# Peptides against a protein of PDB entry 6JX3, part 7

Target 1, 85 residues: chain A of PDB entry 6JX3
Amino acid sequence: AEFRLRPEISVAQTDYGMVLLDGRSGEYWQLNDTAALIVQRLLDGHSPADVAQFLTSEYEVERTDAERDIAALVTSLKENGMALP

## One batch from the design tools (peptide; made by RFdiffusion4, then SolubleMPNN)

Design b2_p18_4_s2
Fold by OpenDDE base, seed 3:
Order: structure tokens, then sequence, then C-alpha cells
Structure b2_p18_4_s2 (fold): chain B 85 residues (1-85), chain A 18 residues (1-18)
């Protein structure tokens, strides 16, 4: 299934980076720049494979490492209650 | 700089290609 945030999660763009806010619990998370970049592209409808290709094209990272980083981030977002399963 | 009370979720920082 496509990457989606849970309905209660809001995205805020701040001068200090992307923030995800749970409107029910009040918990929030700040993403570092690379994580924010990945989330933005996923939310824009790019597949994890598309994002990996983008990362390897624009940054000094190997495909395998990009894929691993994306997978780890998606897992973290799901486990922390931000993304739908 | 982190927001007060925020937890950080991070991916290893990437360096742009020249």
Amino acid sequence: as target 1 above (85 residues)
Amino acid sequence: MNFRGARTISVPALRPRP
C-alpha cells in the first residue's frame, strides 16, 4: 500500500525542519533534513524505489544504503504511530 | 536546533553531490 500518515497526524514546516504532530495526544517529532526529504517525496506520491533513485542521483549514497535508510524510516514512522501500516 | 519537547527521528545525513 502507498505511504500515508495517520489521520490525526499533522505536518508542520518550520524554520528548524519538518515536524509531525499528533493532534490527539499532543506528541510531536522533529525530522532531520534527510528524513524530511524522504517523507516529503513519499507524501507527494513517489514510491520508495523512486525516492532511492532520487537520493542516489542527488547525494553521495549508494543505492543499497538509500533503500535501507528509507525502509528504516518508514518502519520508524509506523512504529511511532505517525504512518498507517 | 531541536524543538523543546520534541523527539527527533533521523536518517543518516547525506552529502549533496557536487
Scores: peptide ipSAE 0.600, ipTM 0.860, DockQ to the pose 0.567
Fold by OpenDDE base, seed 2:
Structure b2_p18_4_s2 (fold): chain B 85 residues (1-85), chain A 18 residues (1-18)
Amino acid sequence: as target 1 above (85 residues)
Amino acid sequence: MNFRGARTISVPALRPRP
């Protein structure tokens, strides 16, 4: 399924990286660089598998680790109310 | 640097291939 942010979530690009803001609650989250990169790729329409391939090609990471990291991030974003289930 | 009031969502940092 397509990765999508919840409609109340806004993305802000800051000098220190990507921030996600919940326009209803006012809560916000900062993403580290790797998390931001994954989110950007997913929002651009790449599948988790596509992102894993990208990560393994560009970074010193094994496919299995990349897949696990992506899955954990997506789960976190859903559980924290940032991404649609 | 951390944003005051923000929670952090992180993935283990990756090193770019040479």
Scores: peptide ipSAE 0.597, ipTM 0.858, DockQ to the pose 0.569
Fold by OpenDDE base, seed 4:
Structure b2_p18_4_s2 (fold): chain B 85 residues (1-85), chain A 18 residues (1-18)
Amino acid sequence: as target 1 above (85 residues)
Amino acid sequence: MNFRGARTISVPALRPRP
């Protein structure tokens, strides 16, 4: 399934990185740089496999670790009400 | 820097390849 944010979630770019804001609850989350990079690529329409390939090409990370990190992040974003299931 | 009131969602930091 395509990765999408929930409609109440907005993205803010700050000098300290990406922030996700819930317009209903007022809650907000700061993403670290690696998480923000993954989210940006997914929102741009890249598949998790594309993102894993990108990470292994650009960073010192093994494919299995990249895949695990992406899966864990996507799960976290869904469970915390930021991304659609 | 963490924003006051924000929760952090993180992935283990990666080092760029040379």
Scores: peptide ipSAE 0.598, ipTM 0.860, DockQ to the pose 0.567
Fold by OpenDDE base, seed 1:
Structure b2_p18_4_s2 (fold): chain B 85 residues (1-85), chain A 18 residues (1-18)
Amino acid sequence: as target 1 above (85 residues)
Amino acid sequence: MNFRGARTISVPALRPRP
């Protein structure tokens, strides 16, 4: 299944980076630059494998580390109620 | 600087390749 945010989550770009807003609870989540980059690419329809390939090509990171970082981020977003399971 | 009121979700910062 494709990566999707929950319908109550809005994306905002701020001076401090990407923020995810829960429109029901009012909670905010700030993403650092790398997390934001991953989320943007996933929302654009790239697979986790595509994103890992992108990261290893553009940044000084090993494939295994990129895959782990992406998986951990996706898990965090799901567990914190931002992404659909 | 953090966005006030936000909790942070982060991935280890990456260095661009030259």
Scores: peptide ipSAE 0.606, ipTM 0.862, DockQ to the pose 0.597

Design b2_p18_5_s3
Fold by OpenDDE base, seed 3:
Structure b2_p18_5_s3 (fold): chain B 85 residues (1-85), chain A 18 residues (1-18)
Amino acid sequence: as target 1 above (85 residues)
Amino acid sequence: SAADAAAAAAAAARRAAA
């Protein structure tokens, strides 16, 4: 259950925020700060549970909402060709 | 949701990531 980006995806830290760039197609997704935080922590090896705990501490969000947001983001990144299944 | 991503543009992507 390791979260990984697809090999053709690069991470760029830009003046506009964190960007995931597909080197083959040129398609990119600019992550908002919350999404960037989630992706960064997952890539660093934190579990979704770790990330949910972090979000509830950093923001005024319920644990259940944090868990759903993480799951939804991970699903979206897989569906959009950014993350490996 | 609170954790999502914004729009894509190939040309803009290459320039922004460079």
Scores: peptide ipSAE 0.063, ipTM 0.655, DockQ to the pose 0.028
Fold by OpenDDE base, seed 1:
Structure b2_p18_5_s3 (fold): chain B 85 residues (1-85), chain A 18 residues (1-18)
Amino acid sequence: as target 1 above (85 residues)
Amino acid sequence: SAADAAAAAAAAARRAAA
């Protein structure tokens, strides 16, 4: 239910934005600002629905688009070994 | 997608770059 990063993943802030670093492999993933915001809010305990509502309030995005982007990002993070299933 | 992760890369120095 709750979104969590895998224990080997560290969060770093860089000049290029938020980066997730795998401490075991050295592989890293750069997030754009929107993705970073989503991850941050999810890690803070907000639900995907909360985040979608936040995005629609903060930006000119449709709710459906926000929900789709969040779902796609979460799926990607899980599939790429960044987030726990 | 407005929210996505860039392609993964290996970073031996544990430093991220774009």
Scores: peptide ipSAE 0.065, ipTM 0.645, DockQ to the pose 0.027
Fold by OpenDDE base, seed 2:
Structure b2_p18_5_s3 (fold): chain B 85 residues (1-85), chain A 18 residues (1-18)
Amino acid sequence: as target 1 above (85 residues)
Amino acid sequence: SAADAAAAAAAAARRAAA
């Protein structure tokens, strides 16, 4: 299934990094650079597998670790009300 | 983890979004 943000979530690019803002609650999350990269690629339509391959090519990380980090981030974004189930 | 996000104060968000 396609990764999507909830409709009330806005994406902002700041000098400090990517921010996800909940327009209803006012809560916002600042993503570190790795998380922002993952979110950007997922929103662009890349699969988690694509993103994992990309991460392993850009960083000295094992494929399994990249896959776990992506899954954990996606889960966190869903649990914190940023991404759709 | 290496792929984390941090919550920030709602007041700052409101000032930026208003």
Scores: peptide ipSAE 0.063, ipTM 0.646, DockQ to the pose 0.025
Fold by OpenDDE base, seed 5:
Structure b2_p18_5_s3 (fold): chain B 85 residues (1-85), chain A 18 residues (1-18)
Amino acid sequence: as target 1 above (85 residues)
Amino acid sequence: SAADAAAAAAAAARRAAA
């Protein structure tokens, strides 16, 4: 359902891209441009389906590939303690 | 995968990661 970051996670924009910073541990994750785009849209309230449609229009990728990339990223963010389950 | 992220640890009194 709703995609949300954990409360201890802060979002920062850098010259090299979006960074997710854990305010408790100090660990941070630097997202590549595609991942940052996905996270931004999900946080804005777009569904994974919305994001997949957006990616297929922005990049020359198949819908199924976009859906898989989104699912993999969301899973990683949850497993790495950045996003709520 | 075209979408991924890289991890790093921030040291002493460091916010605003690069």
Scores: peptide ipSAE 0.063, ipTM 0.630, DockQ to the pose 0.025

Design b2_p18_7_s1
Fold by OpenDDE base, seed 5:
Structure b2_p18_7_s1 (fold): chain B 85 residues (1-85), chain A 18 residues (1-18)
Amino acid sequence: as target 1 above (85 residues)
Amino acid sequence: MKKPYVPASKGITRLGTL
C-alpha cells in the first residue's frame, strides 16, 4: 500500500530539519536527515524497495539493513499517529 | 563516495506540544 501521512499531519522544514505537526493534538516531531529522506521519497511515490536501493547507492548501508530500517521507521510513524495504517 | 548511514528508525524525536 502507498505511504501517506494522516490528514491532520503537516510537514514543515525548519532549521533543524523536517518536522511533522499534528494539527489536532499539537504534537510535533523532528526527523533526522535519513528519516526525512525516506519519508520524502515514500511520499513522492517510491516503494520501500526503491528507497532501499537508493540508500544502498548513496550510503554505507547494506540492503537488508536499509530495508529493516525503513520498515521500522514506517511502523513508528504509524504507531505515533503520523502515517496512515 | 558513499556517506555514513545514520539509522532513520531511531530518528523520530518528539519535540513537544504546541
Scores: peptide ipSAE 0.729, ipTM 0.938, DockQ to the pose 0.958
Fold by OpenDDE base, seed 3:
Structure b2_p18_7_s1 (fold): chain B 85 residues (1-85), chain A 18 residues (1-18)
Amino acid sequence: as target 1 above (85 residues)
Amino acid sequence: MKKPYVPASKGITRLGTL
């Protein structure tokens, strides 16, 4: 299944990084640099496996750790109402 | 040289409500 944001969620790029805004509730969240990177690549159509490969090539992180971090991030985004299940 | 990795899964911070 493809990664998608909920329709009420808007993405903004700020001086502080990527921000997600819920247009219904008004709540907004900031993503750190790695979270923003992962979200951007997923939204561009890359699979979690693609993203994990990218992370291990650019950062000091092992494949298994990258995969777990991506999965945990995606879960959080879904649970916080930002991403579609 | 690879960059240090900062975990993403803990990188969601609620800023507030508009």
Scores: peptide ipSAE 0.727, ipTM 0.937, DockQ to the pose 0.949
Fold by OpenDDE base, seed 1:
Structure b2_p18_7_s1 (fold): chain B 85 residues (1-85), chain A 18 residues (1-18)
Amino acid sequence: as target 1 above (85 residues)
Amino acid sequence: MKKPYVPASKGITRLGTL
């Protein structure tokens, strides 16, 4: 399944990191560096499995933990109206 | 050397409404 942001969401790079802005509600959310990295790779077409592999190669995290974190992030982005279901 | 991992799922912060 393709990861996509909702059409009303804009991505901005700020001095404080990646920000997602809802152009309809005006709500905006800051992503930490790890979340931004995951979102960027998913938007580039990498699968969650690809991203997990990348994370374990670059960071002190186990594969299972990376996979769970990615899944939890994606769920949160969907629940907060930033990503399409 | 691998970098410390900061969880992404805890890294979404609502900043406000414009």
Scores: peptide ipSAE 0.729, ipTM 0.938, DockQ to the pose 0.971
Fold by OpenDDE base, seed 2:
Structure b2_p18_7_s1 (fold): chain B 85 residues (1-85), chain A 18 residues (1-18)
Amino acid sequence: as target 1 above (85 residues)
Amino acid sequence: MKKPYVPASKGITRLGTL
């Protein structure tokens, strides 16, 4: 399944990192650097597997842990109304 | 050198409502 943000969500780059804004509710969230990186790569069309491979090449993280973290992030983004199910 | 990994899944912070 393709990762996509909900249409009402806008992405902003700030001095403090990536921010997601819900244009309907007005709620907004900050992503830490790792979350922003994952979201950016997923939006660019990389699969979660691609992203996990990238993370293990750049960071001190094992593949399984990276995959678990990506999955957990995606779940949170969906549950928080930022990403499409 | 690989960088320290900061988990992403706990890196979503609700800032508020405009």
Scores: peptide ipSAE 0.726, ipTM 0.937, DockQ to the pose 0.955

## One batch from the design tools (peptide; made by RFdiffusion4, then SolubleMPNN)

Design b2_p19_1_s1
Fold by OpenDDE base, seed 2:
Parts: C-alpha cells; sequence; structure tokens
Structure b2_p19_1_s1 (fold): chain B 85 residues (1-85), chain A 19 residues (1-19)
C-alpha cells in the first residue's frame, strides 16, 4: 500500500511550512515541519514503519508513539480528503 | 476537522481557510 495525495491536492512550500490546497473545494491546510517531513517521506515511498524509525532518531520519541502519531496523521489526511484511501 | 496535533511528535495540520 502506498500513500498518495488525491489528484486535486496541490502542494506548496511557504515560509510558514508546507501547504496543501484542495483545488476543488478551495480548502487549504498548513503542515508544521514534522508533519511535512512525515508526508514527504511517505510520498517518497517510505513505509510508516520507516518513518517511525526515522523520527526516533531525530526526536526523543518511542517507536510505538511515533507509529501511532503517523497513523493518526495519515487518518486525518484521508478523512479530510487530502490523501487517497 | 480544523486542526490536528499528534501527541508525541507534535506533528500538526491546521485548516487555514477556503479560497
Amino acid sequence: as target 1 above (85 residues)
Amino acid sequence: LRSFRARATGASIRQLGRL
């Protein structure tokens, strides 16, 4: 299973962080640096487990907590219509 | 949903508005 954004979603890099824009609804969302990092790595083909391992090397976070956070972020992106199911 | 903040990592998304 691969993580993908919906085709109507555009990505912009701003001084304030990554922004996702839904070209159909007009809704747009700001990601902080950590969320953007997670999304970028997932889009690059890394698994959630890969990303969790990466995060544990950068932050003082337990592996299970990192995996839970990634899953929650992915769920949010899917439920808000930004990522494909 | 207008915002999300992950508990351990602080990863967050925030709806800024609608064009």
Scores: peptide ipSAE 0.779, ipTM 0.943, DockQ to the pose 0.883
Fold by OpenDDE base, seed 1:
Structure b2_p19_1_s1 (fold): chain B 85 residues (1-85), chain A 19 residues (1-19)
Amino acid sequence: as target 1 above (85 residues)
Amino acid sequence: LRSFRARATGASIRQLGRL
């Protein structure tokens, strides 16, 4: 299924990384460069498998570890109200 | 959840506050 942010979430680019802001609650989260890269590619329509393959070329990480980490990140984004289920 | 850090990749999110 398509990865999407909740409609109340805004994305801001800062000198210190990507920030996600909940326009209703006012809560905001900072993503580091790796998390931002994952989120950006998912939002662009790449599958988690595509992103995992991409990460293995950028970092010394095993494919299965990358896939697990992406899944965990996505779960966190959904559970914290940033991404749609 | 205040913060998350992925084990292998180091991908992280951190709640900074509320406006």
Scores: peptide ipSAE 0.777, ipTM 0.942, DockQ to the pose 0.856
Fold by OpenDDE base, seed 4:
Structure b2_p19_1_s1 (fold): chain B 85 residues (1-85), chain A 19 residues (1-19)
Amino acid sequence: as target 1 above (85 residues)
Amino acid sequence: LRSFRARATGASIRQLGRL
């Protein structure tokens, strides 16, 4: 399934990192470099498995741990209303 | 969601506020 942000969510690149802005509520969230990398790659069409593979080399994490972290991040984004279900 | 931090990767999201 395709990962997509909800229409009201905008992405901003700042000197302090990636920021997600909810244009309706005005709430905004900062992503650290790792979270931003995950979100960007998912938005580009990479699968969670693709992203996990990338993280294993870039951040020296176990593959299964990376996959679990990505799933947890995606779930959080969906439950918070930032990503489409 | 106020904050999220993944255990292994450290991927994190933090609510900064509201405009």
Scores: peptide ipSAE 0.779, ipTM 0.943, DockQ to the pose 0.843
Fold by OpenDDE base, seed 3:
Structure b2_p19_1_s1 (fold): chain B 85 residues (1-85), chain A 19 residues (1-19)
Amino acid sequence: as target 1 above (85 residues)
Amino acid sequence: LRSFRARATGASIRQLGRL
């Protein structure tokens, strides 16, 4: 399924990295470079498998580990009300 | 969520605060 942020979530690019802001609660989260890379590519329409392949080319990470980490990140974003189910 | 860190890639999210 398509990865999408919830409508109340805004993305800000800061000098310190990508920030997600919940416009209803006012809570905000900072993503590190790797998390931001994953989220940006998913929002651009790349599949988790595409992103995993990309990560394996950039980092010394096994494909299965990359896929697991992407899935865990996506699950976290959904569970914390940042991404749509 | 306060913090999340993926074990292999190190992808992480941390809650900074509330406006």
Scores: peptide ipSAE 0.779, ipTM 0.943, DockQ to the pose 0.852

Design b2_p19_1_s2
Fold by OpenDDE base, seed 4:
Structure b2_p19_1_s2 (fold): chain B 85 residues (1-85), chain A 19 residues (1-19)
Amino acid sequence: as target 1 above (85 residues)
Amino acid sequence: MRSFRAAATGASIRQLGRL
Protein backbone atom coordinates (compact mmCIF):
# COMPACT_ATOMS: atom_id res chain seq x y z
CA ALA B 1 0.00 0.00 0.00
CA GLU B 2 1.10 3.57 -0.69
CA PHE B 3 2.48 5.46 2.30
CA ARG B 4 0.52 8.68 2.80
CA LEU B 5 0.16 11.27 5.51
CA ARG B 6 -3.30 12.01 6.85
CA PRO B 7 -4.87 15.09 5.24
CA GLU B 8 -4.84 17.03 8.52
CA ILE B 9 -1.05 16.61 8.83
CA SER B 10 1.19 19.46 7.73
CA VAL B 11 4.91 19.14 7.17
CA ALA B 12 7.31 21.86 8.27
CA GLN B 13 11.05 22.02 7.82
CA THR B 14 12.81 23.58 10.78
CA ASP B 15 16.38 24.08 11.92
CA TYR B 16 15.76 21.07 14.15
CA GLY B 17 14.50 18.86 11.31
CA MET B 18 11.14 17.74 9.96
CA VAL B 19 8.08 18.57 12.05
CA LEU B 20 4.63 17.07 11.55
CA LEU B 21 1.66 19.12 12.77
CA ASP B 22 -1.83 17.75 13.30
CA GLY B 23 -4.11 20.61 12.26
CA ARG B 24 -7.03 19.19 14.24
CA SER B 25 -5.47 18.36 17.60
CA GLY B 26 -2.60 20.85 17.44
CA GLU B 27 -0.13 18.09 18.36
CA TYR B 28 3.24 18.36 16.68
CA TRP B 29 6.07 15.88 16.34
CA GLN B 30 9.75 16.15 15.54
CA LEU B 31 11.45 13.61 13.33
CA ASN B 32 15.19 13.18 13.48
CA ASP B 33 17.25 13.07 10.29
CA THR B 34 16.90 9.30 9.84
CA ALA B 35 13.14 9.26 10.42
CA ALA B 36 12.71 12.25 8.09
CA LEU B 37 14.76 10.51 5.41
CA ILE B 38 12.59 7.38 5.66
CA VAL B 39 9.36 9.41 5.52
CA GLN B 40 10.55 11.55 2.61
CA ARG B 41 11.54 8.52 0.54
CA LEU B 42 8.29 6.70 1.29
CA LEU B 43 6.29 9.81 0.33
CA ASP B 44 8.31 9.99 -2.90
CA GLY B 45 7.04 6.50 -3.77
CA HIS B 46 10.00 4.36 -2.74
CA SER B 47 9.15 0.97 -1.30
CA PRO B 48 10.21 -0.02 2.22
CA ALA B 49 12.71 -2.36 0.53
CA ASP B 50 14.17 0.58 -1.44
CA VAL B 51 14.46 2.59 1.76
CA ALA B 52 16.08 -0.31 3.60
CA GLN B 53 18.67 -0.68 0.84
CA PHE B 54 19.35 3.04 1.01
CA LEU B 55 19.83 2.95 4.79
CA THR B 56 22.27 0.02 4.58
CA SER B 57 24.45 2.11 2.28
CA GLU B 58 24.28 5.35 4.29
CA TYR B 59 24.45 3.80 7.74
CA GLU B 60 26.23 0.75 9.12
CA VAL B 61 22.93 -1.10 9.55
CA GLU B 62 22.01 -4.64 8.57
CA ARG B 63 19.27 -5.01 5.94
CA THR B 64 16.99 -6.98 8.26
CA ASP B 65 17.40 -4.36 10.99
CA ALA B 66 16.65 -1.55 8.55
CA GLU B 67 13.49 -3.30 7.32
CA ARG B 68 12.32 -3.89 10.90
CA ASP B 69 12.97 -0.28 11.90
CA ILE B 70 11.11 1.06 8.85
CA ALA B 71 8.13 -1.16 9.62
CA ALA B 72 8.16 -0.04 13.26
CA LEU B 73 8.39 3.64 12.28
CA VAL B 74 5.50 3.31 9.81
CA THR B 75 3.41 1.57 12.46
CA SER B 76 4.18 4.36 14.92
CA LEU B 77 3.20 7.04 12.39
CA LYS B 78 -0.10 5.27 11.72
CA GLU B 79 -0.88 4.70 15.40
CA ASN B 80 -0.12 8.33 16.28
CA GLY B 81 -2.51 9.56 13.56
CA MET B 82 0.15 10.95 11.22
CA ALA B 83 -0.09 8.38 8.41
CA LEU B 84 -3.08 6.74 6.74
CA PRO B 85 -3.55 2.99 7.34
CA MET A 1 2.92 7.49 22.37
CA ARG A 2 5.13 10.47 23.22
CA SER A 3 8.29 9.23 21.55
CA PHE A 4 9.60 6.43 19.40
CA ARG A 5 13.16 5.36 18.67
CA ALA A 6 14.08 2.52 16.36
CA ALA A 7 16.79 0.30 17.81
CA ALA A 8 19.19 -0.16 14.89
CA THR A 9 18.82 2.99 12.80
CA GLY A 10 18.00 5.38 15.62
CA ALA A 11 15.09 6.78 13.59
CA SER A 12 13.00 8.73 16.07
CA ILE A 13 9.78 10.66 16.54
CA ARG A 14 9.19 12.94 19.51
CA GLN A 15 6.04 14.77 20.48
CA LEU A 16 7.03 18.39 21.04
CA GLY A 17 3.70 19.65 22.35
CA ARG A 18 0.38 21.14 21.33
CA LEU A 19 -0.39 24.51 19.73
Scores: peptide ipSAE 0.773, ipTM 0.945, DockQ to the pose 0.869
Fold by OpenDDE base, seed 2:
Structure b2_p19_1_s2 (fold): chain B 85 residues (1-85), chain A 19 residues (1-19)
Amino acid sequence: as target 1 above (85 residues)
Amino acid sequence: MRSFRAAATGASIRQLGRL
């Protein structure tokens, strides 16, 4: 399924990284560089597998571990109301 | 959840607060 943010979520860039703001609840979340990279690539239409391959090229991470971490991040974003199911 | 950190990649999110 295509990764998408919920309509009420705004993206801001800060000196400390990507921030996601829920315009309804007012809650906001900071992403570190790696999480921001993952989210940006997913929003650009890359699959989780594509992103995992990309991460393994840049970091000393096993492919299966990268895929698991991406899935866990996506789950977290959905559960916290930032991403659509 | 107030924070998440992925074990292998270190990808993380952290709730900063509420406006």
Scores: peptide ipSAE 0.772, ipTM 0.945, DockQ to the pose 0.888
Fold by OpenDDE base, seed 1:
Structure b2_p19_1_s2 (fold): chain B 85 residues (1-85), chain A 19 residues (1-19)
Amino acid sequence: as target 1 above (85 residues)
Amino acid sequence: MRSFRAAATGASIRQLGRL
């Protein structure tokens, strides 16, 4: 299934970096550069595997570790109501 | 959850507050 944000979530670029705002609750979340990169690539239609491959070249991480981190980030985004199940 | 940090990449999200 494709990665999607919930319809009430807005993306903003701020002085703090990438921010996700829930337009219903008013809660907002900052993503660091790496998390923003992952989210942007997923939203662009890249698979988690594609993103993991990309991260291995940029951050000197093992492929399996990158895959686990992406999965954990996606789970967090879903659990916090930012991404669709 | 208030914050998340991935162990290998350091990818993180942090709740800043509520408007």
Scores: peptide ipSAE 0.771, ipTM 0.945, DockQ to the pose 0.878
Fold by OpenDDE base, seed 5:
Parts: C-alpha cells; structure tokens; sequence
Structure b2_p19_1_s2 (fold): chain B 85 residues (1-85), chain A 19 residues (1-19)
C-alpha cells in the first residue's frame, strides 16, 4: 500500500528538522535527517525496498538492516497516528 | 510511543509536545 500521512497531519520544516503536527490533538514530533529522508522518499512514491537500496548506497548499513529500520519507522508513524494504515 | 530510534540507521522520531 502507498505510504500516506493522515489528513490531520501537517509537515513543517524548521531549523531543527522536519516536524509533523497533528492538527486535531496538537501533538507534534521531530524527525531527524535520516527519518525525514525516509518519509520524504516514501511520500514521493518510492517503495520501502527502493528507500532501503538508496540508504545502503549512502550509509554503511546492510540492506536487511535498512529494510528493518524502515519497516519499524513506518510502524511507529502509524501507531502514533501520523500515517494511514 | 514518545520516541523511536532505529538501531542500524539511527532514524528517529521524538514527540516534542502538544500545542
């Protein structure tokens, strides 16, 4: 399924990084540079596998570790109400 | 979950608060 943010989630770019804001609850989260890169590429329509391949080319990370980390990040974003299931 | 940090990549999210 395509990765999408929930309709109530807004994205803001700050001097401290990407921030996601829930316009209903008022909760907001900071993403670090790596998490922001993953989210941006997923929102652009890249698959988790595409993003994992991209990360392994830029960082000293194994493909399977990158795929696991992306899956865990996506799960966290869904569980915290930022991404659609 | 208030924060998440991925083990290999270090990708992280952190709840900053509530407006």
Amino acid sequence: as target 1 above (85 residues)
Amino acid sequence: MRSFRAAATGASIRQLGRL
Scores: peptide ipSAE 0.773, ipTM 0.945, DockQ to the pose 0.860

Design b2_p19_1_s3
Fold by OpenDDE base, seed 3:
Structure b2_p19_1_s3 (fold): chain B 85 residues (1-85), chain A 19 residues (1-19)
Amino acid sequence: as target 1 above (85 residues)
Amino acid sequence: MRSFRARATGASIRQLGRL
């Protein structure tokens, strides 16, 4: 399924990194560089597998570990009400 | 949960506050 943010979520680029703002609750979340990279590529239409391959080229991370971490990040974004199911 | 950190990549999110 396509990765999408919930309609109430806004993305802000700050000097401190990517921030996601919930326009209903007012809660906001900061992503570190790696999390922002993953989210940006997913929003651009790359598959989790594409993102995992990209991470393995940039970091000394095993493919299976990259895929697991991407899945865990996506799950966290869904559970925290930032991404659609 | 207020924070997440992935094991291998270190990808993380953290709640900063509420407006």
Scores: peptide ipSAE 0.775, ipTM 0.946, DockQ to the pose 0.875
Fold by OpenDDE base, seed 1:
Structure b2_p19_1_s3 (fold): chain B 85 residues (1-85), chain A 19 residues (1-19)
Amino acid sequence: as target 1 above (85 residues)
Amino acid sequence: MRSFRARATGASIRQLGRL
């Protein structure tokens, strides 16, 4: 399924990283560079597997560990109301 | 959830507050 942000979520780029803002609640979250990279690539239509492969080339991380971490990040984004299920 | 940090990649999100 396509990774999508909820319609009330806005993306801002700051000097300190990507920020996601809920325009209804006013809650906002900062992503570090790695999380922002994952989210950006997912939003661009890359699969979690594609993103995992990409991360293994950029970081000293095993493919299976990258896939697990991406899945956990996506789950967190959904559970915190940032991404659609 | 206030913060998340992935184990291997270090990917993280942190709730900073509310406007």
Scores: peptide ipSAE 0.772, ipTM 0.945, DockQ to the pose 0.864
Fold by OpenDDE base, seed 2:
Structure b2_p19_1_s3 (fold): chain B 85 residues (1-85), chain A 19 residues (1-19)
Amino acid sequence: as target 1 above (85 residues)
Amino acid sequence: MRSFRARATGASIRQLGRL
């Protein structure tokens, strides 16, 4: 399954991190560096498992915990209308 | 939801507002 943002979502890079703007609702969201990194890698076509493996190399995090966090982040992005189901 | 913070990684999303 491919992770994709909805067409109405714009991405901006700011000094404070990645910002996602919904062009229809006007709502916008800030991602911290870790969330932005996850989203960028998913958008580049990496699987959640690939991203989890990557995170375990950069952070003192167990793979299972990384996979859970990625899944939760993806769920949040979908539920808030930022990512396609 | 206005904010999300992942438990292990600290990955977070925060709603800033509406234009």
Scores: peptide ipSAE 0.773, ipTM 0.945, DockQ to the pose 0.881
Fold by OpenDDE base, seed 5:
Structure b2_p19_1_s3 (fold): chain B 85 residues (1-85), chain A 19 residues (1-19)
Amino acid sequence: as target 1 above (85 residues)
Amino acid sequence: MRSFRARATGASIRQLGRL
């Protein structure tokens, strides 16, 4: 399925990294560089498998570990109301 | 969930607060 942020979520770039703001609740979250990279590539239309391949090429991470971490990150984004189910 | 950190990649999300 296509990865999308909820319509109430705004993205900001800060000196400390990517920030996601819920315009309804006022809650906001900071992403580190790796989480921001994953989210940006997913929003650009790359599959989780494409992102996992990219991470294994750029970092000393096993493919299965990259896929697991991406799935867990996406689950967290959905559970916290940032991404659409 | 207030924070998340992935084990292998270190990808993390942290709730900073509410406006």
Scores: peptide ipSAE 0.774, ipTM 0.946, DockQ to the pose 0.855

Design b2_p19_6_s3
Fold by OpenDDE base, seed 1:
Structure b2_p19_6_s3 (fold): chain B 85 residues (1-85), chain A 19 residues (1-19)
Amino acid sequence: as target 1 above (85 residues)
Amino acid sequence: DPMLLPAPKSLSMPKLKRK
């Protein structure tokens, strides 16, 4: 179950942070630093479990909270047409 | 001018504090 963006979605780095752009519609999503960090690691091939471990190691966050945050982000990315199901 | 561009949708997760 590899995390992948939809083919029409591209990643851009801006002065305002990471942006996911729909090349067909022009619609785009601006990610805050936490969201960008998670997306970057998922796109690099890390599993949600890997990312949770990373977050708890580097940041003041409990494992359960990290897992919920990652799951919520993945759900949002899929539901908003950015990531493949 | 970013004010003249279409407004982005926002995807924000809780800010994390680095150890």
Scores: peptide ipSAE 0.352, ipTM 0.749, DockQ to the pose 0.548
Fold by OpenDDE base, seed 4:
Structure b2_p19_6_s3 (fold): chain B 85 residues (1-85), chain A 19 residues (1-19)
Amino acid sequence: as target 1 above (85 residues)
Amino acid sequence: DPMLLPAPKSLSMPKLKRK
């Protein structure tokens, strides 16, 4: 299934990095560079497998670790109400 | 401006080193 943010979530670029803002509650999450990179690729329509391949190609990370990082991030985004199930 | 907003929650994944 396509990775999508919930409609109330906005993406903003700040001096401190990428932020996901809940427009209704005002809560927001600051993403570090790795998280932001993964989210950006997923929102652009890349599959988790695509993102894992990208990470292993560009960064010093093993495939299994990249896959785990992506899965963990997606889970967190869904569980914390930022991404649609 | 984040300086004027409530403190953000953090979503941090392992830092990656570029090849």
Scores: peptide ipSAE 0.340, ipTM 0.749, DockQ to the pose 0.638
Fold by OpenDDE base, seed 2:
Structure b2_p19_6_s3 (fold): chain B 85 residues (1-85), chain A 19 residues (1-19)
Amino acid sequence: as target 1 above (85 residues)
Amino acid sequence: DPMLLPAPKSLSMPKLKRK
């Protein structure tokens, strides 16, 4: 399934990293570099499998760990109302 | 200025080391 943000969520780049802002509630989430990297690639249309391959090729991380990190992030984004289910 | 805004919630994943 395609990864998409909820329509009320906007992306902002700050000096402190990527921020996801809920335009309705004013709640916002600051992402660290790893989270931002994954979100950026997912929003660009890469599948979780694509992202896992990218991470293992560019960074010192095992495939299973990359897959787990991606899955955990996607779950968090959905549960916290940032991404569509 | 972060001092003027409500504290953001943090979403952090494990830091990766580039090859």
Scores: peptide ipSAE 0.345, ipTM 0.749, DockQ to the pose 0.566
Fold by OpenDDE base, seed 5:
Structure b2_p19_6_s3 (fold): chain B 85 residues (1-85), chain A 19 residues (1-19)
Amino acid sequence: as target 1 above (85 residues)
Amino acid sequence: DPMLLPAPKSLSMPKLKRK
């Protein structure tokens, strides 16, 4: 299924990096560079497989590790109420 | 300034080294 943020979540680019803001609760999450890169590509419409291929091509990371990183991030985003299930 | 805002939750993945 397509990766999508929940409707109450906004994306902001700040001096401290990418932030995901819950407009209802006021809570927000600050992403590190790796997390932001993955989220950005997913939101741009790339599949997890696309993102894994991109990571292994551009960075010193094995395919299995890239896939694990992406899966873990998506799980966290869903469990913390940022992404739709 | 993050000190003037409510503390954010952090979401970090392993840092990658560019080829």
Scores: peptide ipSAE 0.348, ipTM 0.752, DockQ to the pose 0.564

